# Peptides against a protein of PDB entry 5EG6, part 40

Target 1, 151 residues: chain A of PDB entry 5EG6
Amino acid sequence: RLRSQTVSTRYLHVEGGNFHASSQQWGAFYIHLLDDDESEGEEFTVRDGYIHYGQTVKLVCSVTGMALPRLIIRKVDKQTALLDADDPVSQLHKCAFYLKDTERMYLCLSQERIIQFQATPCPKEQNKEMINDGASWTIISTDKAEYTFYE

## One batch from the design tools (peptide; made by RFdiffusion4, then SolubleMPNN)

Design b1_p15_4_s3 (from b1_p15_4, 9 letters changed)
Fold by OpenDDE base, seed 3:
Structure b1_p15_4_s3 (fold): chain B 151 residues (1-151), chain A 15 residues (1-15)
Amino acid sequence: as target 1 above (151 residues)
Amino acid sequence: SGEVPYYRNAKPIKA
């Protein structure tokens, strides 16, 4: 189970003052649990506890302090993000990061860039949104400030 | 699709 802690994710790294994609570098981030009604801003209140899918989180680079907008962490099932999953976040599963208060925009890897990409509604399953592979993220818990991976 | 906005200096406040 995941709680407010330091995590690492492949293909998401901060370097040179920007978020960028790297297959060799794992970015280390603090994942902070927020209240659902927490407002956007530089300052935010962090909550304790295990992080569940559907909850609002902040990803903050452990090195630079750079942060993404408020995200809702969602469970991924193949090429879909589940909208109603609420179980504890598992490191065994990929996740998607919905940019809160957007029209289905998700954090996405595209080429060498990190972008927001609009998911497509799933007509037959209203509790799912179709995402691409670039919007599926693997996160692992870590106490390291930075991790580099070489194949 | 587009660029993701970000904050350069996040300030987490412990509850």
Scores: peptide ipSAE 0.447, ipTM 0.907, DockQ to the pose 0.962
Fold by OpenDDE base, seed 5:
Structure b1_p15_4_s3 (fold): chain B 151 residues (1-151), chain A 15 residues (1-15)
Amino acid sequence: as target 1 above (151 residues)
Amino acid sequence: SGEVPYYRNAKPIKA
């Protein structure tokens, strides 16, 4: 199970003061669990415990300290993000990062850039949103918070 | 689709 800890993600990386995609490197980040009512900002309160799908998290670069906006980690089923999944996050499956309080915007890999991608409502399943492959992320827990991993 | 905003100096506080 995933908890508030350091993680590695393929492609996501910080360099030159920007988030970008690297085909050669895994970025090292700390994933922080937040309360659902935690406000957006530079400063935030971190919770302990296992992370569940649907919960609010912060991704902070372990090297630079740069952070993304509040994200809701969602379970991925094929090319869809599940809106109502609330079980513990499994590192065996890909996940999606919904930018909280946006119109279906997800963290997405597009070529060499990290962008927000707008998901499309699933016509037949109201509890799902259609995302692309670039919006599906693999996260791996790691004890090496200060290291950059190479493929 | 567009650029993702970010914070330059994250300040996590443990509860």
Scores: peptide ipSAE 0.432, ipTM 0.905, DockQ to the pose 0.951
Fold by OpenDDE base, seed 1:
Structure b1_p15_4_s3 (fold): chain B 151 residues (1-151), chain A 15 residues (1-15)
Amino acid sequence: as target 1 above (151 residues)
Amino acid sequence: SGEVPYYRNAKPIKA
């Protein structure tokens, strides 16, 4: 189970006052759980509790304080993001970050850039959206006391 | 695809 805490993710990195991708650097971010009705902005209210897929989160660089827009963390199955998964987030699984209130835009790694990638609807599975590998992320908790591993 | 907007100074408020 993932809680609001500091995490590390490969490739996503802040340097020089901007987000960029680095194969050699792990970015350290604090992941904050938000209410579903929390508005976008520099200031936001943080909730306590375990983070589930489908919930709204904020990623804030632990070093610079820079933040991404509100994201919905979604479970990944192969090259698809699951739209209706709601189980607790696990480090054992890859995740995708949907940019909230966009047309299927996901946080994506493209070479040395961090971009928005538009997912394609899955024609035969309405609960899935097709993403690329760059939109699939691995999260590692930096605080084991705030994260419970489970299968 | 396009650039991702960001905030330079996040201000988390804990309830």
Scores: peptide ipSAE 0.437, ipTM 0.904, DockQ to the pose 0.927
Fold by OpenDDE base, seed 4:
Structure b1_p15_4_s3 (fold): chain B 151 residues (1-151), chain A 15 residues (1-15)
Amino acid sequence: as target 1 above (151 residues)
Amino acid sequence: SGEVPYYRNAKPIKA
């Protein structure tokens, strides 16, 4: 199970004061669990507990301290993001990061850039949004003290 | 699709 902790993700990297993609390096970030009603800003209150899909998180670069906007971590099923999944985040599965309060924008790898990509509504399945492979992320815990296995 | 905004000075506060 994932908690507020340091994590490593492939491709996402900070260099030269910007987020960018690197196939050669795994970026190190701290993932912070927030309350659903937490406001956007540089300052944010972190809550304890295991992270579940659908919850709001902040990703902060462990090296530079740079942060992304509030994200909702969502479960991925093939090439779709699930909107209503709320089980504990599994590091065995890919996840998607929805930019909170946007029109279906997700954190996405595109070439050597990190961008926001607009997902497409899934026909006949209102609880799903279609994303591309670049919007699917693999997260690995780098904080063994806070890591709890969940399958 | 577009650029992702970011914050340079993250300030996490423990509850």
Scores: peptide ipSAE 0.464, ipTM 0.912, DockQ to the pose 0.941

Design b1_p15_4_s4 (from b1_p15_4, 8 letters changed)
Fold by OpenDDE base, seed 2:
Structure b1_p15_4_s4 (fold): chain B 151 residues (1-151), chain A 15 residues (1-15)
Amino acid sequence: as target 1 above (151 residues)
Amino acid sequence: SGDVPYYKNAKPIKA
């Protein structure tokens, strides 16, 4: 199970005061669990506990201290983000980062840039939104972690 | 689609 800790992800890197894509480097970030009603800002209160899909998190660069806006971490099924998944985050699964309080905007890799990409609703599946491959992320814990497996 | 805003100096506070 993933908790507030240091994680690593490919293609997300901070350099020169900017978030950008790196094909050679894995960015190191703190992932912080927030309360669902935590306000946006530079300062934020961190919660203890294991991170579940659907919860609000902050990604903070471990090197520079730069942070992205509040994100909701969501489970990915193929090329869709699941809106109702609430199980503990597993490092075995890809995840998507929804920019909280936006119109279906997700953190996305596009060429060599990090952008927000608008997901498309799934008419036949109310609990899913269509994302592209660039919006699917793999995170790996760089600290002590408890691994939970799901079939 | 567009650029992602960011904060230059995150300040996490323990609960």
Scores: peptide ipSAE 0.444, ipTM 0.906, DockQ to the pose 0.941
Fold by OpenDDE base, seed 5:
Structure b1_p15_4_s4 (fold): chain B 151 residues (1-151), chain A 15 residues (1-15)
Amino acid sequence: as target 1 above (151 residues)
Amino acid sequence: SGDVPYYKNAKPIKA
């Protein structure tokens, strides 16, 4: 199970004051659980406990302190993000990061860039949105927040 | 699709 803690994810990295992608690096981030009603901003209140799909989180670079906007972590099934999953986040499964309060925008790896990618509504299932492979992330928990891993 | 906005100085506050 995942909770507010240090995590590592492949590709996502901060360099030169910006988020970017590196195939040779695993970025180190702290994932913070937020309340659903937490407002966007530089300052935010962190909750304790296990993170569930559908909850709001903040990703903060453990090295630079730079942060992404509020994200909703969603469960991934193949190339779809599940909108109604609410079970505890498992490191055994890939996840997607929906940019909160956007029109289906997800955190996405595209070449050497980190972008927001607009998901397509799934015509077959209302509880799913179609995403690309770049919007599916693998995260692993780590004990230390100040390390950058290299492949 | 486009760039993702970011915050330069995150300030996490424990509840």
Scores: peptide ipSAE 0.460, ipTM 0.911, DockQ to the pose 0.956
Fold by OpenDDE base, seed 1:
Order: C-alpha cells, then structure tokens, then sequence
Structure b1_p15_4_s4 (fold): chain B 151 residues (1-151), chain A 15 residues (1-15)
C-alpha cells in the first residue's frame, strides 16, 4: 500500500524550472495525500494514511520543491482510467493522474513534454474514460520504511 | 491538450 511518501516515476523530471520528459532519468517526487476539499495553492495540508484511488494528491519534486496542481490518482485498466475505483493504490498497477476540476484532463507524456491531455468518455461504460499510453504512469515506492505490500 | 501549470515552491503542512 502507498502512503504519503517519496516515489519515483519514469519520464517525469524537473529541469530548468520545468516539468519535462526524460528517457534516461527517473524523477523523484513526494506524493502527498490531501483532503477532498483542499484548495489549490502552494500551501496545502497533508493527510496521513494510505492513499486510495480517487483521492486527491500533490506531487512535489523532492529536489526542487516544484509541484503540480492537485491531482486525483486513478486506477488504470488497459487503456482506460477507472472513475470509481477506491481501493488502495498499488504499484502493481499503472495509474493515471486526473487534473482536479478539469474536464477529463490527465497528466500525459508527449514526446519530451509533459502536458495535459483530454480523455474520451467510454460510450458504454460510465465508470471509465479512455486514455492514451502517455497518460499511464508507473509509480515505484522509494520509501521502504513506509511501504506495505498490498496483494 | 496543453501545458500543465505548476508551482515553484510547494509548502506542505503536516496534519
């Protein structure tokens, strides 16, 4: 199970004051759990506990302190983001980062850039949104002290 | 699609 902790993500990197994609380096970030009603801003209150899909998180670069907007971490099933999954986040699954309070915008890798990309609703599945491969992320826990295996 | 806004300095507050 994932808690508020340091994680590594492939292709997400901060350099030169910008978020960008790097095929060579893994970015180290602290993932913070927020309350659902936490407002956007530089300052935010962090919650303790295990992170579940559907919850609001902040990704902060462990080196530079740069942060992305509030994200909702969502479970990925093949080419879709699940909207109603609420189980604990597991590094056994890829995840997607929905930009909170947007119209289906997800954090996405496009060539050497990190962009927001709009997902497409699934016509027959209300609980899913179609995302591209660039919007699927792998998270590796780097905080062994707080890592708990989830099966 | 477009650029993602970001914050220069994050200020997490402990619960």
Amino acid sequence: as target 1 above (151 residues)
Amino acid sequence: SGDVPYYKNAKPIKA
Scores: peptide ipSAE 0.459, ipTM 0.909, DockQ to the pose 0.940
Fold by OpenDDE base, seed 3:
Structure b1_p15_4_s4 (fold): chain B 151 residues (1-151), chain A 15 residues (1-15)
Amino acid sequence: as target 1 above (151 residues)
Amino acid sequence: SGDVPYYKNAKPIKA
């Protein structure tokens, strides 16, 4: 299970004053759990507890203090993001980061850049939307070494 | 698709 804590992720790194992709370096971030109605901004209130899919989070670079917009962490099943999953976040599975209050925009790796990618809705499965591989992220907890992860 | 906006100085406040 994942809680509001420090995490590491591959391909997401902050350097040179911006987010970029790195295959060699793992970015270190604070993942902060927010209230669902927390407003966007530089300042935000952090909640305690284990992070569940569907909840709002903030990713903050542990080194630079740079932050992404509010994200909804969503469970990934193959090439789809699950919209209604609410179980605790597992490091054994990839996750997707939906940019909150956007039209299906997800944090995405594209070459050496970090971009937002628009997911495609699944007509037959309203609780899913299709993402590309670049929008699937692996998160590794740096708080406890005992946790396992899936790459 | 496009660039992702960011904040240069995040200020988390513990509840």
Scores: peptide ipSAE 0.467, ipTM 0.912, DockQ to the pose 0.949

Design b1_p15_5_s1 (from b1_p15_5, 9 letters changed)
Fold by OpenDDE base, seed 5:
Structure b1_p15_5_s1 (fold): chain B 151 residues (1-151), chain A 15 residues (1-15)
Amino acid sequence: as target 1 above (151 residues)
Amino acid sequence: SRPVPVFQAKPIKAK
């Protein structure tokens, strides 16, 4: 059973106690699956299982231990985040990280900073929110894995 | 089910 998964991004790392973006530096993170009813806090209970879109996760910097607020990992279709996708997270799909309990705020790369970007409701499709390119993340496989996801 | 590799993430467009 999966308790955590190591992920990394070139555009997310911790420096000086803050999250920064860099095209030159890579950040490594543990992604932890949480229960949907898990509260925000420094301490959290990791849920067993495999991460699916729509589930609540914690991204924790593997170096500093700094964590982002609870996120909901969502599948991305073109320039929209899907609100109801629930298939397993896959490197074949783009993803977005919704900051849980916010008004459509997503992790977004803006210049050299990681910011919160407010998605716009999609009037035509209630199950979608429009995000910008900076809020859409491409997932690629790593050569090192501590755990394995299963579809 | 099938194994799914661990990820590295990057924005679709670098800004």
Scores: peptide ipSAE 0.052, ipTM 0.562, DockQ to the pose 0.026; fails the geometry check
Fold by OpenDDE base, seed 3:
Structure b1_p15_5_s1 (fold): chain B 151 residues (1-151), chain A 15 residues (1-15)
Amino acid sequence: as target 1 above (151 residues)
Amino acid sequence: SRPVPVFQAKPIKAK
């Protein structure tokens, strides 16, 4: 289960007011759980509890405090995002970040840049969307002491 | 609200 903890990645960091990807630099983020009806904004209410697939989250840079738009964390099966999975997020399983209120747009790494990738509907399975490899993420816990974070 | 540490999110290639 995923609780409040520090997360780092080489494929997402904030620099100059923008989100960048780098194989040479690491970014640390917080995942904040939001209510499903939480509106978009710089200010938001954080919920307590374990994060489940299908829930709305905010990725916030632990250094700058900058955040991505609201995301729905979804379970990944091979090259598909599962739309109806709701079990607790596992660090041993791949996930995808759907940009909330978009037409199947997912957070994606492409050529050292963070972009939005539009998933393709799965014709035979309405509860799945086809994503590319760059939109599939693995989550690993990191030591709090390894990175600076906001209080 | 207590901030929640985020994961070391890493893109992974599907086999």
Scores: peptide ipSAE 0.061, ipTM 0.532, DockQ to the pose 0.031; fails the geometry check
Fold by OpenDDE base, seed 1:
Parts: structure tokens; C-alpha cells; sequence
Structure b1_p15_5_s1 (fold): chain B 151 residues (1-151), chain A 15 residues (1-15)
């Protein structure tokens, strides 16, 4: 059964105690699924199973052990984050990382920095928030056969 | 023109 996932990205790594971006260097991370009621902390309980949009996750650097605050992984449609999508995370879709318990703050790539970007509410669509390009992330699974979902 | 951040993920399965 699936417990966690290893994630590698070219645009997120840890250096000098900070998260930032590099086009040449790859950062390796563990992505851990948490319960929705899991509190923030260095210690946390990991859930088994496939990660779905809307669930709470922890990104932990596999080298340094440094972690970002709890995130909610959300599905992206064009330049909007979907607040109510709950299907399994798919490499066919971009995703956004909402910083849990914030006012619409998302993990964002800005030049060579990883920052928080505040999404704008979508007035006519309450289930969507407008994000910029830097807040959209692409997930590519190394095991494609396991992540073939059809809606 | 901005590069799109890409994550490559591999499932960790319990043994």
C-alpha cells in the first residue's frame, strides 16, 4: 500500500536554511499525507493512501529534513485554484499548494525565490481562487501506470 | 515564458 511519495523538482530546494528555486539543481522531497485535523509541528502522523486534491500534506526535504508548513494541495484550472476538487492528484493536471490556515496564501515561485502569494477571490465562482503562474506546479509521476485516472 | 515548476514523484509503498 501507498504510505508516502518521494518528489523531485528543479524549482524547489533547500539551501542555507531557506527554500528557494534553481533551474539546474534538483530538490528531493517526501510528500506526506496528513489528517485534516493534524496540528502543525515537527512531528506528525502520516496517513496511508493516494493523495487527493483538498488533502493536507507535508513537504519534507529528503536531505536536510526541513519542512514547509502544512499545505493543502489543490487542483488548478487555467489560472484558478479549485477549492472543492477532491479527485486523486494526477500528472495530467497542475496543482497549487495552499498554506493551511492562511488567508489564501499559496506557495509561489518568483524568480529564484519561493514566496507566499495571496490569491484573489473569484467573485462569480466561490469554489475558485485566482492565482498567478508562479503558484502553479506540475506533478509528473515516475510510475505512470499507477496514476492513470479517468473522470 | 516562465518555466513551470515540475515535481517528479515516486510512490513509497509499505513493505
Amino acid sequence: as target 1 above (151 residues)
Amino acid sequence: SRPVPVFQAKPIKAK
Scores: peptide ipSAE 0.020, ipTM 0.532, DockQ to the pose 0.072
Fold by OpenDDE base, seed 2:
Structure b1_p15_5_s1 (fold): chain B 151 residues (1-151), chain A 15 residues (1-15)
Amino acid sequence: as target 1 above (151 residues)
Amino acid sequence: SRPVPVFQAKPIKAK
C-alpha cells in the first residue's frame, strides 16, 4: 500500500474515460513519483519520497484510475516553465506539467478542454520555456488517503 | 522511506 494525499481540482476531472475541464465538478487525483527511467504504461512502479521539480510523475484519477502520460513537474516563474529547478514541490508555487518525451508540450487548460500546449523556447534564457496561463497550475492538497496498486 | 505527496492541480487561469 502507498500512502498518498488526495488532490482535487474543479478544472480537471475524468468523464467517460476522458479528461475534461469543469467549473462545477471537482476531480481528485493522485500524484505518484516515478523513477526517471520508468517506461510509459498503464501499469507502473511508484518511488518513495518527496516530489521535487524536474521529477517524473503520474497523475491518476482517484475515482476511475485513469492516468495521464508521464509528466515532468516543473516550477513556473511568471509565464515561463523552469527547466532546471529541482527544489521540493510547493503548494505555494505555480507548476507546469511537461509531457515527457515531447517537444515542449505541456498540460494546458483551453476553454473547457485539456490539451497539449507547445511552449516557446527562450533564446536568451535557455533554462526557461514560455508557457501560457492555461498551462500554469496550482496544487491543492486534500485529505490523505491510501492507494493500492492492482497489477 | 517517505510517502509520496499527493497534490491536486488547479489551473491558475480560472476562465
Scores: peptide ipSAE 0.039, ipTM 0.508, DockQ to the pose 0.028; fails the geometry check

Design b1_p15_5_s2 (from b1_p15_5, 7 letters changed)
Fold by OpenDDE base, seed 4:
Structure b1_p15_5_s2 (fold): chain B 151 residues (1-151), chain A 15 residues (1-15)
Amino acid sequence: as target 1 above (151 residues)
Amino acid sequence: SSPVPVWQAKPIPAE
């Protein structure tokens, strides 16, 4: 498949107080599961359980503590984000991060920048949105210790 | 208490 871009050499990273895409360094991130009704903010309540597609999450840098806005993690099929997938998230799957309560905005890599990319509705399939390659991510487990939260 | 795994996300290579 011919695609418009190749970005496999870059990683999500925090530097200088902002998120960026680095070819030299990579950040480790906690993925916190939130309730669907959790409000946006620096303070949030983490819920227990396995993360499934369609659920609300917070990405937090393990080093700096910087966080992205609330995201809905969605499964990716080819160049589309699936809106109704609800199976468990796995590092074997492709995923996209929808910015919650936006008009189809997804976390996207563009050169060295992390931006929001607006997905296009799929005319033939209501349960899919078309994304670009920069909005398709692979999750890889790190060697760092797991984050522990208390309830 | 419950553990949360530490992950790294990277873009998918083009096919």
Scores: peptide ipSAE 0.111, ipTM 0.612, DockQ to the pose 0.029; fails the geometry check
Fold by OpenDDE base, seed 2:
Structure b1_p15_5_s2 (fold): chain B 151 residues (1-151), chain A 15 residues (1-15)
Amino acid sequence: as target 1 above (151 residues)
Amino acid sequence: SSPVPVWQAKPIPAE
């Protein structure tokens, strides 16, 4: 039986201690800039500064405190992630989240699930990796005030 | 420490 499927916008959300893709609810996330040599863990040191593509970040749910593993935010061009782009992150640009220290694994939406998707190398372009649409994200600022980290 | 922006991330629909 062929079933019709409606394609809808989904948002990164945390529910029940898990990351998922919701069509009804969206989470607000802190995007913390880390040093390139910062180790993985629930506790981490946040670096001051504006986020650029290629830098290491932590996505932390503002409500639950749940965090994804360390990510490298990368610029997206068409269906590829750029490995060497380093300009400031813009809400007008598509981005991808590479899971740091993996073999080309990217944060990806699959139905209602958040998964890791393995990008394919571009044979003729060493500075690019092919990703799917589910691994291409936009970042939208919320109407909430910026968070101040207190030490 | 500098303030950290609060963002929401969403996938881009296929064109």
Scores: peptide ipSAE 0.069, ipTM 0.606, DockQ to the pose 0.029
Fold by OpenDDE base, seed 5:
Structure b1_p15_5_s2 (fold): chain B 151 residues (1-151), chain A 15 residues (1-15)
Amino acid sequence: as target 1 above (151 residues)
Amino acid sequence: SSPVPVWQAKPIPAE
């Protein structure tokens, strides 16, 4: 789920074989923890335990089975993604999803579309990257969620 | 900005 100052709340959803952002519909996703050295692919080994910021995850639609590429979940501080945060992920905090092994690309909402947004380095803070509101997500638990977030 | 690639994925237990 995403909240913006200028855009109404939208939810991550899968339709027609594509990820998109819906104002009316939301999807339930598995957030799978991966090893840091796990390769990209349709098959992957899932680890147990609480997810921490900085770790590699897979987002998989519980209905369609569609998945995004490997992501690194990062903590968000205002309009920046933190590169060195490693505390447990909490649904009380906003997060960003860095597309692993890209040049600062983040999972981003652009109207009804899900896109990659390139973050800008912070000149004075090497441990931060500047993102937009569309790249800041809130995760909430559902009755279909198997993962327990840290609270 | 660019589209995000997606595909079908199957998780494998860590056992």
Scores: peptide ipSAE 0.023, ipTM 0.516, DockQ to the pose 0.912
Fold by OpenDDE base, seed 1:
Structure b1_p15_5_s2 (fold): chain B 151 residues (1-151), chain A 15 residues (1-15)
Amino acid sequence: as target 1 above (151 residues)
Amino acid sequence: SSPVPVWQAKPIPAE
């Protein structure tokens, strides 16, 4: 690590009915665990249990109720998304959100915008896809609710 | 089923 490196932080946020990236405000989201065969829609059935990598989730804004399409949460190793990781999701571990039923599209931060980024297959590693830094997210706790992440 | 509230953050280069 370079000691001279300085970074800022942007947060997923909902404003004006749209998802965006804010440096000043952060949104609290509910992550709902879905069944793998759950269809897309505003109405969905939530499953019980700890969230594991590779599972289908819904990300819902706690304030507005706005939701993203169904996502598959994937583990991140450096600049790659792991396709076959299935261990429990841990707080502060980097993760990627694959948009389900797309051609390797991932939820991505680009300046103030939330976009879809198309990952590139790893030629030598079939269980990995190359993502950019904007597609790597960190899940952190919130003071708005009491909950426990898997350790 | 109880949803898990989280914050999503992304480190970016400084201004």
Scores: peptide ipSAE 0.075, ipTM 0.615, DockQ to the pose 0.028

Design b1_p15_5_s3 (from b1_p15_5, 7 letters changed)
Fold by OpenDDE base, seed 4:
Formats: structure tokens, sequence, C-alpha cells
Structure b1_p15_5_s3 (fold): chain B 151 residues (1-151), chain A 15 residues (1-15)
């Protein structure tokens, strides 16, 4: 299970004050659990506990201290983000990061850039949004090695 | 597709 802790993810790293992508680098980040009503800002209150899908988080670079906007961590099923999943986040599964208070914008890897990608509504499944592979992320905990990560 | 804004972070520990 994932909680407010240090994590690592492939492709995402900070260089020159900006978030970039690198196929050969893993960025070290701290994922902070926030209250659902926490406002955007430089200062934010962190919550303790296990992170569940649907909750608000902040990703902060452990090296530079730079942060992304508030994100809703969502469960991924194939190429879709689940909107109603609320179970504990599993490091064994891919996840998506919805930029909170946007029109279906997700954190996305596009070549060497980190961008916002607009998901497409699923016409047949209201609880899902279609994302691309670049919007699917794998996060591993750097706190404890509870499982083996492999590709 | 558009860029992602970046912020400085000042996390406040949970009480």
Amino acid sequence: as target 1 above (151 residues)
Amino acid sequence: SQPVPVYKAKPIPAK
C-alpha cells in the first residue's frame, strides 16, 4: 500500500527548474496526501495515512523541492482511468494523475516533455475516461521494498 | 496538449 512517502517513477525528473522526461532516469519524489478541500498553493497541509484512489496528492521533487499542481490519483485499467475507484493505491498497478479542477487533464509523458493530456470520455462507461500510455505511471516506494518491480 | 505549471512546495506536517 502507498502512503505519504518518498517514491520513484520512471521518466519524470526535474532539471533547470522544469519537469522533464528521461528514459534513463528515475526521479525521486515525495507524494503528499492532502485533504480533498485543500487549496492550491505553495503551502499545504499534509495528511497521514494510506493513499486511496480518488484522493488528492502533491508530488514534490525530493531534490529541487519543485512541485506539480494538486493531483487526483486514479486507478488505471488498460487505457482507461477509473473515476470511481476508491480502494488503496497499489504499487503493482499503473495509475494516472488527474490535474485537479481541470477538464479531464492528466499528467502525460510526450517524448521528452511532461504535458497535460485531455482524456476522452468513455461513451459506454461513465465511470471511465480514455487515456494514452503516456498518462499511465508506475510508482514504486523508496521507503520499503514490499514487492519486486519488473518490466 | 499544454505545459504543466510548476510550483514551489512548502509542506506542513500532519498534526
Scores: peptide ipSAE 0.340, ipTM 0.862, DockQ to the pose 0.884
Fold by OpenDDE base, seed 1:
Structure b1_p15_5_s3 (fold): chain B 151 residues (1-151), chain A 15 residues (1-15)
Amino acid sequence: as target 1 above (151 residues)
Amino acid sequence: SQPVPVYKAKPIPAK
């Protein structure tokens, strides 16, 4: 299980005040759990506890201190983001980062840039949205003291 | 596709 802790992810790092992509770079971030009603801003109150899919998180670069907007971490099933999954986040699965309060916008890798990519609704499955591979992220916990393995 | 805004972060620890 993942708690508020440091994590690493491929293709995401901060350079020159902006988020960039690199095939050979792993970015180190602190993932912070927030309340669902936490507002956007520089200051935010961090919650303790295990992070579950569907919860609001902040990704903060451990080097520069720069952060992305509030994100909802969602479980990925193949090429779809699950909208109603609420189990604890696991390293066994890729995840997607929905930009909170947007119209299906997800954090996405496009070549060397980090962009917002709009997911497409699944016609037959209301609890899923179709995403591309660039919107699927692999996160690795770098804080073993706060990580509990489960499958 | 759109660029992603970036913020300065000041996390407040849980108490």
Scores: peptide ipSAE 0.337, ipTM 0.855, DockQ to the pose 0.872
Fold by OpenDDE base, seed 3:
Structure b1_p15_5_s3 (fold): chain B 151 residues (1-151), chain A 15 residues (1-15)
Amino acid sequence: as target 1 above (151 residues)
Amino acid sequence: SQPVPVYKAKPIPAK
């Protein structure tokens, strides 16, 4: 299970005040759990507890303090993001970061850039939307010596 | 696809 803590994610790091990707450079981030009604801003109130899929989070670079917009962490199943999953976040599974209050925009790796990628609705499954592989992230806790994950 | 904005952060601790 994941709680508000320091984490790392493959490829994602901060350099020059911007988020971008590198296979050789891993950034350290703090994932903050927010209230669902927390507004976007420089200041935000952090919640305690385990992070569940569907909840709003902030990813903040532990070094620079730079942050991405409010994100909803969503469970990934194959090439789809699950919209209604609410179980605790597992480091065994990939996740997707929906940019809150957007039209299905997800945090996505494209080459060496971090961009927004628009997911496509699943016609047959209203609780899912299709994302590309670049929008699937593996997050790893950095406060524990041992961890497991699927890639 | 489009760029992702970046902000400064000032997290307020819980309680």
Scores: peptide ipSAE 0.336, ipTM 0.854, DockQ to the pose 0.875
Fold by OpenDDE base, seed 5:
Parts: sequence; structure tokens; C-alpha cells
Structure b1_p15_5_s3 (fold): chain B 151 residues (1-151), chain A 15 residues (1-15)
Amino acid sequence: as target 1 above (151 residues)
Amino acid sequence: SQPVPVYKAKPIPAK
């Protein structure tokens, strides 16, 4: 299970005040659980507890302190993001990060860049959106917030 | 494709 804690994810890291990708790095982040009604801003209230799919989170770089916009963490099933999954987040499965209050925009790795990728509605299932592999993330719990890992 | 906005963070801990 995942809770508000430090995590590591491959490829994603911050350099020069911007989020970048590196095939040789695992970035260290703190994932903060937020209330669903928490507004966007520098200051935000963090919740305790286990993170569930569908909840709002903030990813903050442990090294630089820079953050991405509010994200909704969603469960991934192959090439689709599930819109209605609400079970506890499992580190055994990939996840997707929907940029909250956007038109199906997801955090995506494209080559060496971190971008927004617009998901396509799934024609046969309203509870799914089609994403690409770059929008599927693996996160690993860690107690080392200040470290950057290399392969 | 679009860039991702970046923010400064000042998290307020629970409790």
C-alpha cells in the first residue's frame, strides 16, 4: 500500500527548475495526499493515510522542492487509465497521473521530456481512457528523500 | 504535446 511518503520513480527528476527525464536516473519525490477540494497553490494541506486511486496528490521533488500541478492518481489496466477505481494504490501495478481539472491530460514521458499527454476516450467503456506507455508510471516507496538514484 | 507547469511547494503537514 502507498501513503503520503517519499517515493522513487524512474526517469522523472528535476533539473534547472524544470522536470526532465533521464533513462539513467530514479528521481526521489514526496507524494502528498490532498483533500479533493484542495485548491492549486504553493501552500497545501497534506492528509495522512493510505492513498487510493482517484484521490488528489502532489508530487514534490525531494531535492529541489519543486512540485507538479495537482494530480489524480489513477489505476492502469494495460493501455487504459481507469476512471472509477478507488481501491488502495498498489506498488505492484503501474499508475497514471491525471492533471486535475484538465481535458484528459496525463503526466507523460516522451523521449527526454516530461509533457502532458491527452488521453483518448475509450469508445466501448466510459470508465476508461486510452493512454500510452509513457503515461504509465512505476513508483517505489523509499525512506530516502534526499537521494537521487542511478542505474 | 504540452509542457507541464511547475510550482513551488509549501506542504502543510497533517495534525
Scores: peptide ipSAE 0.332, ipTM 0.855, DockQ to the pose 0.843

